# Ledger of designs, part 193: peptides against a protein of PDB entry 8OXM

Target 1, 371 residues: chain A of PDB entry 8OXM
Amino acid sequence: FKAEFRLAGGVNLPKIIDCVGSDGKERRQLVKGRDDLRQDAVMQQVFQMCNTLLQRNTETRKRKLTICTYKVVPLSQRSGVLEWCTGTVPIGEFLVNNEDGAHKRYRPNDFSAFQCQKKMMEVQKKSFEEKYEVFMDVCQNFQPVFRYFCMEKFLDPAIWFEKRLAYTRSVATSSIVGYILGLGDRHVQNILINEQSAELVHIDLGVAFEQGKILPTPETVPFRLTRDIVDGMGITGVEGVFRRCCEKTMEVMRNSQETLLTIVEVLLYDPLFDWTMNPLKALYLQQRPEDETELHPTLNADDQECKRNLSDIDQSFNKVAERVLMRLQEKLKGVEEGTVLSVGGQVNLLIQQAIDPKNLSRLFPGWKAWV

## One batch from the design tools (peptide; made by RFdiffusion4, then SolubleMPNN)

Design b2_p20_3_s2 (from b2_p20_3, 9 letters changed)
Fold by OpenDDE base, seed 3:
Structure b2_p20_3_s2 (fold): chain B 371 residues (1-371), chain A 20 residues (1-20)
Amino acid sequence: as target 1 above (371 residues)
Amino acid sequence: GEELDKLKLEGRKRLRELSS
């Protein structure tokens, strides 16, 4: 191990440690010290299985539809080493870095990222109507700039075009796979972009199976399809390549129903895989910056003595697991809000839900729905 | 049938390799 560590951008400031392998190769490793890396490891395996399904289908294979995966080596329940993909940057670091963020560089007269966050925090406890009005004002004065990522990184026009297509395919695949698995907490620091491939890498997979809907501020979108995410696709936005790649991914997922249900069933009943949302995790994910000072983790061991009957916990767990499996089966049948939809109808509904400013305005301000 | 059993077997094998 080199004594020098770099901090990756993000709330948890994971330590990037340069490790020399037994093969003499330096590998950047991300050490997360607080997160359950077993959740990330399990979800990476599910993504690998989804990739296997996508590679078996001729239409998805021809389109190179894959969800990017990384190696997770869990060292303990709370520590592990992520093989960090060298040459990735958080989309939030590119877009809204305080010094040299793309919004500041290309839109210097727009609201600052801080002004946008402040405005949305001021209305956090207000009505949905007040949140919507302030969100629309923020959006009007904070215009998308993510198109410039590919323009800055890929100077050759033919390469630029191919990389923009790779980006659009990556967003489509990860959005549909993420929706099927109920992946939440898709804030701008949990989505990385590869500077060479223009593909997305989703990290921090601790909110799965729609557990984001039971947060104190529920998640209201199926995936991240915010204005900057769409701007990175270019002039066609969500139409054409993105929609078609979503439909082809959804077709493969629906045709693989029995396989996906069997996989998720094994994972839901794995006693080592704690996928359930707990109050402490919910508080951690939706903490206000002002509340960071007092949570010294004096997890006093003594509050474990709430003798909730083991039987009531087990019955509650089984009922939650059954509901997750039922909802997964509905998604894989195209059942949305009690209606059976075609692949095109289901994908259209999900796109409309993800881009709806009413849904986006209701998200936790830390999710940065205006980015 | 056989491909699903292979995927179930590979999934169980990988889960065992992670639990070891």
Scores: peptide ipSAE 0.018, ipTM 0.546, DockQ to the pose 0.022
Fold by OpenDDE base, seed 5:
Structure b2_p20_3_s2 (fold): chain B 371 residues (1-371), chain A 20 residues (1-20)
Amino acid sequence: as target 1 above (371 residues)
Amino acid sequence: GEELDKLKLEGRKRLRELSS
């Protein structure tokens, strides 16, 4: 291990440690010191299985539809080494870094990332109408710039076009598989981009099976398809390549229903896989930066009162697990809001839900829906 | 059929390897 560590951006300040292997190769490793890396490890295996399904299908194989995966080595219940994707950057660091972020470089007269966040925090406890109005004002004065990522990294026009296509395919595949698995907490620090491949790497997989919907501020979008995410696709936006890749991914997922249900069932009843949202985790995920200073959780161990009988906890757990399996089965049948949709109809509904400014304006301000 | 059962078995095997 080198003595030098870098703090990765984000609330949890994960330590990036450069490790020299026994083979003399330097490997970057992310050490998360507080998060249960078991959840990330399990979800990486589910992504590998989804990649196997996508590779078996001729249409998804020809399009090179894959979710980027990384190795997770859990060291303890609260610590582990992520084999960090060397040459990845958080999309939030590229876009909204305070000093040199792409928004500041390309749009110096727009609102700062701080001004946008402040405006949305001021209306956090307001009506949905007030949140929508302020979100529209923020969006008007904070224009997307993520197209410049590929332009900065890939100077050759032919390479640039290939990498923009790789990015669009990666967004489509991860969006649909993420929706099927009910992946939440897709803020700009939990999505990395590979600087060589232009593919996305999803990290911090601790909100799954739609548990983002039971947060104090419920998640209102199926995946991240914000203005910068769309801008990275270029002039076609969500139309053409993105939509077709979503449809082909959804076809494979729906045709693999029995496999996906069996995998998720085994996971939901694994006593070592804590996927349930607890109140402490919910508070932590939606904590305000201003409240980070005071909430030392001296949650005294003396809140004995929520020792509901072990039997009532087990019954409540089983009822939540059953509801998750039922909702997964509905998604894989194309059942949305009580209606059976075609693959094209389901993908269209999900795209419309993800880009709807009314849904985006209702998200927790820390999710940064204007980016 | 058999390929699906292989994926289910591989999924269960990998899950057991994580739980061990």
Scores: peptide ipSAE 0.021, ipTM 0.576, DockQ to the pose 0.023
Fold by OpenDDE base, seed 4:
Structure b2_p20_3_s2 (fold): chain B 371 residues (1-371), chain A 20 residues (1-20)
Amino acid sequence: as target 1 above (371 residues)
Amino acid sequence: GEELDKLKLEGRKRLRELSS
């Protein structure tokens, strides 16, 4: 191990450690010190299964629809090593790095990322109307720039076009599979982009099965489809390639209902896979910068007091797992708000929900829905 | 049928390998 580490951007300030393998090759490793990387490891396997389903279908195979996966080695319940995706950058680092972020470079007269964050934090406890008004003001003064990622990395116009298509396909695949698995919105530091392929890599998969809806500030979008995510698709935005790739992905997911239900059922009842939302995890995911001072993690919160009868915990867990399976079955049938939708109708609803500024304005400000 | 059962079996096998 080299003595030098770099901080990767992210909610948990992961440490990047350069490791020399037994083969003499240097490998970058991401060390997360607070996250249960078992969740990431399990979700990577689910993504591999989804990729297998997508490769079996001719239409999704022809489009090369895949979710990028990475190797996860969990070291403990609170630590693990990710094989760092060499040649990836967090989209948040590219977009909103304080020194050289794309927003500052291309839109120097727009609000700073800090000003946007401050404005949205000031209204966090306000009405939905006030949140919407401030979000619209922020959006007006913080215009999307993610189109420049492909333009900076791919100077050849033909390569640029192909990479923009690869990006759009990656967003579509990850959005639909992310919706099916209930990943919800994703923090901008938890979405990496590959600088060579323009494909997305989703990391930090600790919120799954719609557990983001039970956070103190509930998720209001099915997946992250913010203005910068859309801007990266180019002039067509969510129309054309993105929509068609979502529809083809959703078609494969719906046609694989029994497979996906069986896989998710096995995971939900795996005693080693803690997918449930707990109050500490919820607090951690939506911690306010102002509250950083007092939560010394007294590591010694003895698990003493939740001697609630094992039977009541198991019954409550089973009822949550059953509800997750029922909701997954509904999604895979195209049941949205009690209505059965076609693949095109369901995908359209999800896209509209994800881009709705009313839904985006209600998200936790820490996740930067204006980016 | 058989391909689905293979995916289920591979899924269960991989999950067991993670649990070990």
Scores: peptide ipSAE 0.021, ipTM 0.569, DockQ to the pose 0.023
Fold by OpenDDE base, seed 1:
Structure b2_p20_3_s2 (fold): chain B 371 residues (1-371), chain A 20 residues (1-20)
Amino acid sequence: as target 1 above (371 residues)
Amino acid sequence: GEELDKLKLEGRKRLRELSS
């Protein structure tokens, strides 16, 4: 291990450590110090299975619809080594880095990322109407710039066009599979973009199976489709390539219902896979930047053995697992709010929900829904 | 049928390999 580490972008400030292997090769390793890397490892396997389903279908194979995966080596429940996605950058680092972010470079007269966050934090405990008004003011004074990622990286017009299409396909595939697995909204530091392929890599998969809906500020979108995510697709936005790739991905997922249900059932009942939301994890995911100073280590988990009878814990767990499976079955049947939708109808509903500024304005301000 | 059962079996096998 080198003595120098770099902080990767991310909610959990993962440390990039350069390791010299026994072969004398330097390998970048991401060391996460507080997260259950088993959850990331399990979700990478589910993504590999989804990729296998997408490769078997002729329509999705022709479109090269895949979710980018990375190798996870869990060392313990709280430690592990990620093979760092070489040649990737967090989209949040590109967009809203304080020194040289694309918003500051291309829109120097817009609100700073800090001003936007402050305005949204001030209304966090206010009405949905007040949140919506402030979110619209923020959006008006913080215009999208993510189109410039492909323009900066790909100077040849033909390559630029191809990479913009690869990006759009990657967003579509990850959005639909992310919806099926209940990943919900993703923090901008937990979405990496490959600087060569323009494909997305999702990291830190600690919220799955719609557990984001039980957070103190519940998620209100099926996946992250914010203004910058859409701007990266170019002039067509969510129409054309994105919509068609979502529909073709959803067709494969719905036609694979029995496979996906069986896989998720095995995962939900795996005693080594803690997917449930706990209060400490919820607090950590929605912690205010101001509250970082007050987490004194004096939460001694006093092992108050709340001897909640093992039977009541098991019954509560089983009821949550059953509800997750039932909701997954509904999604795979196209059941939304008690109505059976076609693939096109379901994909349209999900896109409309994800881009609705009313839904975006209700998200936790720490997740930066204006980016 | 058989390909689905193979995917289910591979899924279970990979999950066991993560639990080991």
Scores: peptide ipSAE 0.022, ipTM 0.575, DockQ to the pose 0.023

Design b2_p20_3_s3 (from b2_p20_3, 8 letters changed)
Fold by OpenDDE base, seed 3:
Formats: sequence, structure tokens, C-alpha cells
Structure b2_p20_3_s3 (fold): chain B 371 residues (1-371), chain A 20 residues (1-20)
Amino acid sequence: as target 1 above (371 residues)
Amino acid sequence: MEELDKLKLEGRERLRELSS
């Protein structure tokens, strides 16, 4: 370990440390405190398994369909070491940084990111109709710019085209794998883009198995396929490469049903793997920036074991785990809204759900569905 | 041993350790 550390910023002030391996190579690591990295570690293992399935299939292997993974070493329930994703940037930092964000640079006459957020926060407690109207006004005055990421980073036209395809494949693979696993909380800071490969890295995997649907503001989309995400694919948008890569990924997932169910079953019943949504986690994920002031968690809340009868907790847990497994089995059979769909039909439904302005307008404003 | 068979084995071993 080097004696020096850097702060990555943010609320938890994670420490960036440089480590020299036994191979003499320097490796940058992120030390997180006050965060349970066990869920991230488990989900990375599931992603590695999904990648193994994708590499075995000729059609997905030829397309280089992979979900990007990073190393996680949990040290305790509240600390761990992450491999620092060197050469990545949060999509939110590129798009909506206050000074140098792509929206401000390419669309200086559009609404600011702050104006968009303010407008959506003002209607947060309003009807779905009022949310939809304001969301459409925001979208009209905040036009997508993510196409410029590849144009800025890749000046050679042949490289630019290859990297745009790599991006589109990465979005497709992560969207379908994320949907199958019920991955939530896909806000613009939880999705990194690699500045060299144009591939996405999904971080903060703390909302899985559709637990985003039981948040105070339920998640209404299967994955992030917002206007900027689509704009990064180029002129064809979701049509062509993206759709075909989603279909090929879904084919592999559906054909691997027994394997995926067996692994998820083991994980759901692992007592060391807390995947369930709790009220404190839900509050933290959907806290307003204005409410940040007074919650010094005096986490001197004693472990008052609310001795809820161990029997009622266990029965409630088992019923939730069973429902998650049943829903996973339905997804892997192509059962959507009580109907059995083909791979193409299922992928089409998921794309339509993800791009629907009515679904996007209902999301928590912190998710930034207009980006 | 393929990584999948390893994950299945590790998962079954953990389930046995937790059931004992």
C-alpha cells in the first residue's frame, strides 16, 4: 500500500488507495466505509456466471456480449475494497455536470439540469397526469446529447463506429441481464462509461430482485433506456443492433433457466445475503437533497430486536423469496402480464416499457428520467 | 471444473454448512 490516499468525493467519502501487487503492478482501489458491499460482491459473481453463459453461445460470443464486472472484496458488513474503475466516468457527470456537462455545452439554450430537477420535484407529490405533462415539457426543452460522448472520445471514424457498436452491445447486455435479475436504482451516477472501450459499468447493486418496485416511489421501467442512453446508439436508436443484441441475450438467459434459478435460489436463502428492501434503505435511496440537513443518524438506535416472532419474519422472508423465484421463472419463460411471449415479443415489450414517457414520468426525480 | 459447476458446488456446500 502507498502511504497516500485520495478522496473520491460524495457523502461516504470513499478513499482511493494505490496498492502494489505481488506482481509489482500498481492497482488503484476504492475503500468504501458505511456501505454493505456483500450485495455488490454477490451480484458480480452472478454477472460473471451470465458472462460465462454468453461466451458459450456462438451468437452472443460473436457479438462480444458481456456485462462489465469489477472486483469486490467485502471486509465487513459496513466496509470493503472495490477495484477502482480507472478510465470510467459516471454518465451523469458527462451529461449534467454543472460547469462542463454535455447538455450545457451542446444545448446552452435548453433548460439547465437544475431547472429540470426543480420542475420534476415540484410535481413529485402530484397526479400521474400532472407529472406526465411536466415531464413532457422538460423533455421538449432538454434534448439528448449523449451521441457526443463517442464523437469527443473517438476522432477516427472507423474507431468511432466500432466504439458506438460496443456501447450499444453493452447497453443491450446489461439491460437484459439487469432485467432478469430485477436490478433497480439505475440512476445516472450508478452507470459508468469506460472512456476507452465505450462499455458500461453498473455500480451500486443494492437494489435487486425487483425490490425497486416496493420503494415509496416504485420503479416503473425494466432498465434505463432514457433519451440520452438511446442517443448514444446513433441514428437507428433502439432499432437494429440494440434490439438484436437484447434478443440474443434473452435467448441465452431463457435457455439457461435451470442454471439461473438454481443460483438465485442459493443466493435468496443465504442468510448472509440481505437482498430485502428495508424502510431505512428505502428512505436513504429516495431522500430529498433538502432533507440531508438533520439526519445525523444517531445510529444509537439500540438493536432493539423487535422480537417480531422469528416465525413471522421467517415466514414473511420465505414468501418473498418464493415470489422472487416465481417471477424469475416467469421472466425466463417469457411470461409478461400473464401472457407467454416469444423472445422478440418479450424484448419488444421491455423496450416499449423502458421508453414510455408515462412510465418515465412516474419515477423518483432523483433517478433523472429526462436524461 | 467449469466456473458454473464450481458455483453450483460452492452454493450446495454453503447450503449444507447452513443446514448442519
Scores: peptide ipSAE 0.020, ipTM 0.475, DockQ to the pose 0.026
Fold by OpenDDE base, seed 2:
Structure b2_p20_3_s3 (fold): chain B 371 residues (1-371), chain A 20 residues (1-20)
Amino acid sequence: as target 1 above (371 residues)
Amino acid sequence: MEELDKLKLEGRERLRELSS
């Protein structure tokens, strides 16, 4: 370890430490304090398993379908070392940075990111109809620009085309794997893009097993497939490469049902793996940007000394775990809304749900569904 | 291969520990 550290921006002031490996290579590491990195570490292992399944299948292997992973070393319940995703940028930083975001550069006459957020916050407590109308107005005056990421980073046309395909495959794989695992909180800061590979890196894996559906503002989409995400795929959008990669990923997941169920069952009953949503975590995830200053609830694991009878907590936990396993089994059978779907039918339903402006308009404004 | 088989083994061991 070098003796010098840098502070990364943000309220948690994560420390960037440069480490010299035994191979003589310098590697940047992010030391997070006060965050439980165990959930991220467990989800990275599940992603590695999914990647192994995808590499065993000839069709998914030929398409290089993988979910990007990063190394997580939990040091305690409140500290860990992340391998810093060097050469990645949050999609939100590229798209909606206040100074030089792609929306401001390419669409200077559109609404600002601040104006869009303000309009959606004003209707946050309103009807679904009123949210939908304002969301459609925001979308009309905030047009997608994410196509320009690959155009700015990859000047050679052949490289540009290859990287756009890599991006589309990464979105497809992460969307289907994320849906199967019930991954939530897919806001624009929790999705990084690699500036060299154009692949997505999903970070902050603290909302899994559909726990996003029990948030005060429930998640209404299976994954992030917003207008900018689609624009990054180019002219074909969700059709062609994306759809086919989703179908091939879903085929592998469904054909791996027993393996996925067994692993998720072990994880759900692991007493060291807190996947459940709690009120403090829910409040933190749906906090207003203005309120970010005060409530760092240290998730003091110690304040769970509310002596609810161990039996009643255990029974309630077991019923939630059983429901998660049942829903996972349904997904892996292609059961959606009580109907058994083909892989193509299931993928089509998920795409339609993810792009539906009615579903997108109902999301928490901090999720930025218009981006 | 080894990591998935390791995860399955660790998972089966943990399931046995939780069922005992």
Scores: peptide ipSAE 0.037, ipTM 0.510, DockQ to the pose 0.027
Fold by OpenDDE base, seed 1:
Structure b2_p20_3_s3 (fold): chain B 371 residues (1-371), chain A 20 residues (1-20)
Amino acid sequence: as target 1 above (371 residues)
Amino acid sequence: MEELDKLKLEGRERLRELSS
């Protein structure tokens, strides 16, 4: 290991460390402290299994449908080493960096990212109608620019077209796999884009199995399909390639129901895998700027083991696990809102839910649904 | 059946390797 580290930024201040392997190769590693990387590691394995299913099917293999994965080595419950995804940038960094973000460069007369966030935070405790009106005002004055990512990185028109297709396929695959696994909406810093392949890499998988629906501000979308995510697909938007890739991914997932149910069942009942949402994690994920001042570190959680009878904890856990498995089975059968949908019907419903400005306006403002 | 059982086994083995 080199003695020097860099900070990657963000709340957890992850350390970038360069390691020289026994092969003499330098490898960049991200060390997260105070974060349980076991969930990330488990979810990467589930993604590898989904990729195996997608490679076995001729239609999805021909389309090169894959979810990008990275290596995770958990070292403890509060530390681990991530393979740094070299040649990737957070989409949030490209779009809304305060110094040189694409919105500022291409739309200098639009609202700043800060102005948008402020407007949406002011209405956070307001009615859904007031949230919707302010969200629409923000959207009018903050126009999508993510199309420029491929235009900046790929100057050759044929390469540009191929990379835009690769992006669209990556969004489709990750959206459907993410929906099946209940990843929900993804913060713009937790979606990386590869600068060479235009494929997405999802990081920080701390919300899975629809646990985003039990947050203080519940998730209202099945996956992130915001205006910038759609703008990156080009003029066809969610139609054509994206829709067809979603349908083919969903078809493989539904045809693999028994496999996916068994994998998730083993994970849900693994005593070493804490996937449940705890109140501290929920507060951390939806922390308000006003709440930063009152979290004095004086929560010494004295582990007062409230001896809740081991029986009541086990019964509550089992009921949550059963509910997750039932909902997964419904998704894999195409059961939505008590009706059995075709693959095309289910995918259409999910796309409509994900792009609905009423659903987007109700998301936690910290996750920037206008980006 | 056999391919499903193989994926189940590989899934369980890899989970054990991460839990160890």
Scores: peptide ipSAE 0.030, ipTM 0.511, DockQ to the pose 0.023
Fold by OpenDDE base, seed 5:
Structure b2_p20_3_s3 (fold): chain B 371 residues (1-371), chain A 20 residues (1-20)
Amino acid sequence: as target 1 above (371 residues)
Amino acid sequence: MEELDKLKLEGRERLRELSS
């Protein structure tokens, strides 16, 4: 280990350390000191299994459909070492960095990222109609710029075209697998882009199995398919390559139903894998930047722990686990809202749900649905 | 093949341990 460390940005200030391997190679590692990395480690194993399924299928293999994975070594319940995704940047840092973000560089006359955030926070407690109106105003005055990522990084036109296809395939694969697993909290800081491959790396996998739907502000989209995400695909947007890659990924997932159910069943009942949403985690995920100062939770210890009998906790857990398995089985059968859909019908419904401004306007402002 | 089959096996073993 080198004696020097760098702080990564964000609330938890993770430490970037450089390590020399026994092979003499320098490797960057991210040390998180406050996060339970067990959930990330488990979800990375599930992604590796999904990649194995995608490599077995000729149509998904020909399209190079993969989810980018990283190594996670949990050291304790509150600490671990991540393989630093060297040569990646958070999509949020590229797009909405206050100093040199792509929106500021390419659209200097649009609303600032701060103005957009402020407008959406002001309506957070208002009606869905008022949220929708303000979201549409924000979107009109904050136009997408993510097409410029590939244009800045890949100057050769042939390389640029190949990397834009790699990006589109990565979005499609991660969106469908993320939907099947019920992956939530897909804000712009939890999605990295590789500066060399243009592939996405999903991090902070602490909201899975649709637990984002039970947050104080429930998640209303199946995956992140916001205007900047679509702009990165180029002129075809969600049509053509993206749709076909979603359909082929969904086909492999549906044809692997028994495998995926068996794996998820094991994980849901693993006592070392805390996938359930708890009130403290919910508050942390939807904490306002302004509330960082006041909410020291004085856990007044005098809130009587309702000694829910251990039996009632276990029965409640088992009922939630059963419901998650049933919903996973429905998704893998193509059952949406009580109707059995074809692969094309299911993928179409998910795309429409993900791009719907009414769904996007209802998300927590910290998710930044206008980006 | 082996890693998925290993994870299925490990999964089935864990399910048996939790069901016993």
Scores: peptide ipSAE 0.020, ipTM 0.486, DockQ to the pose 0.026

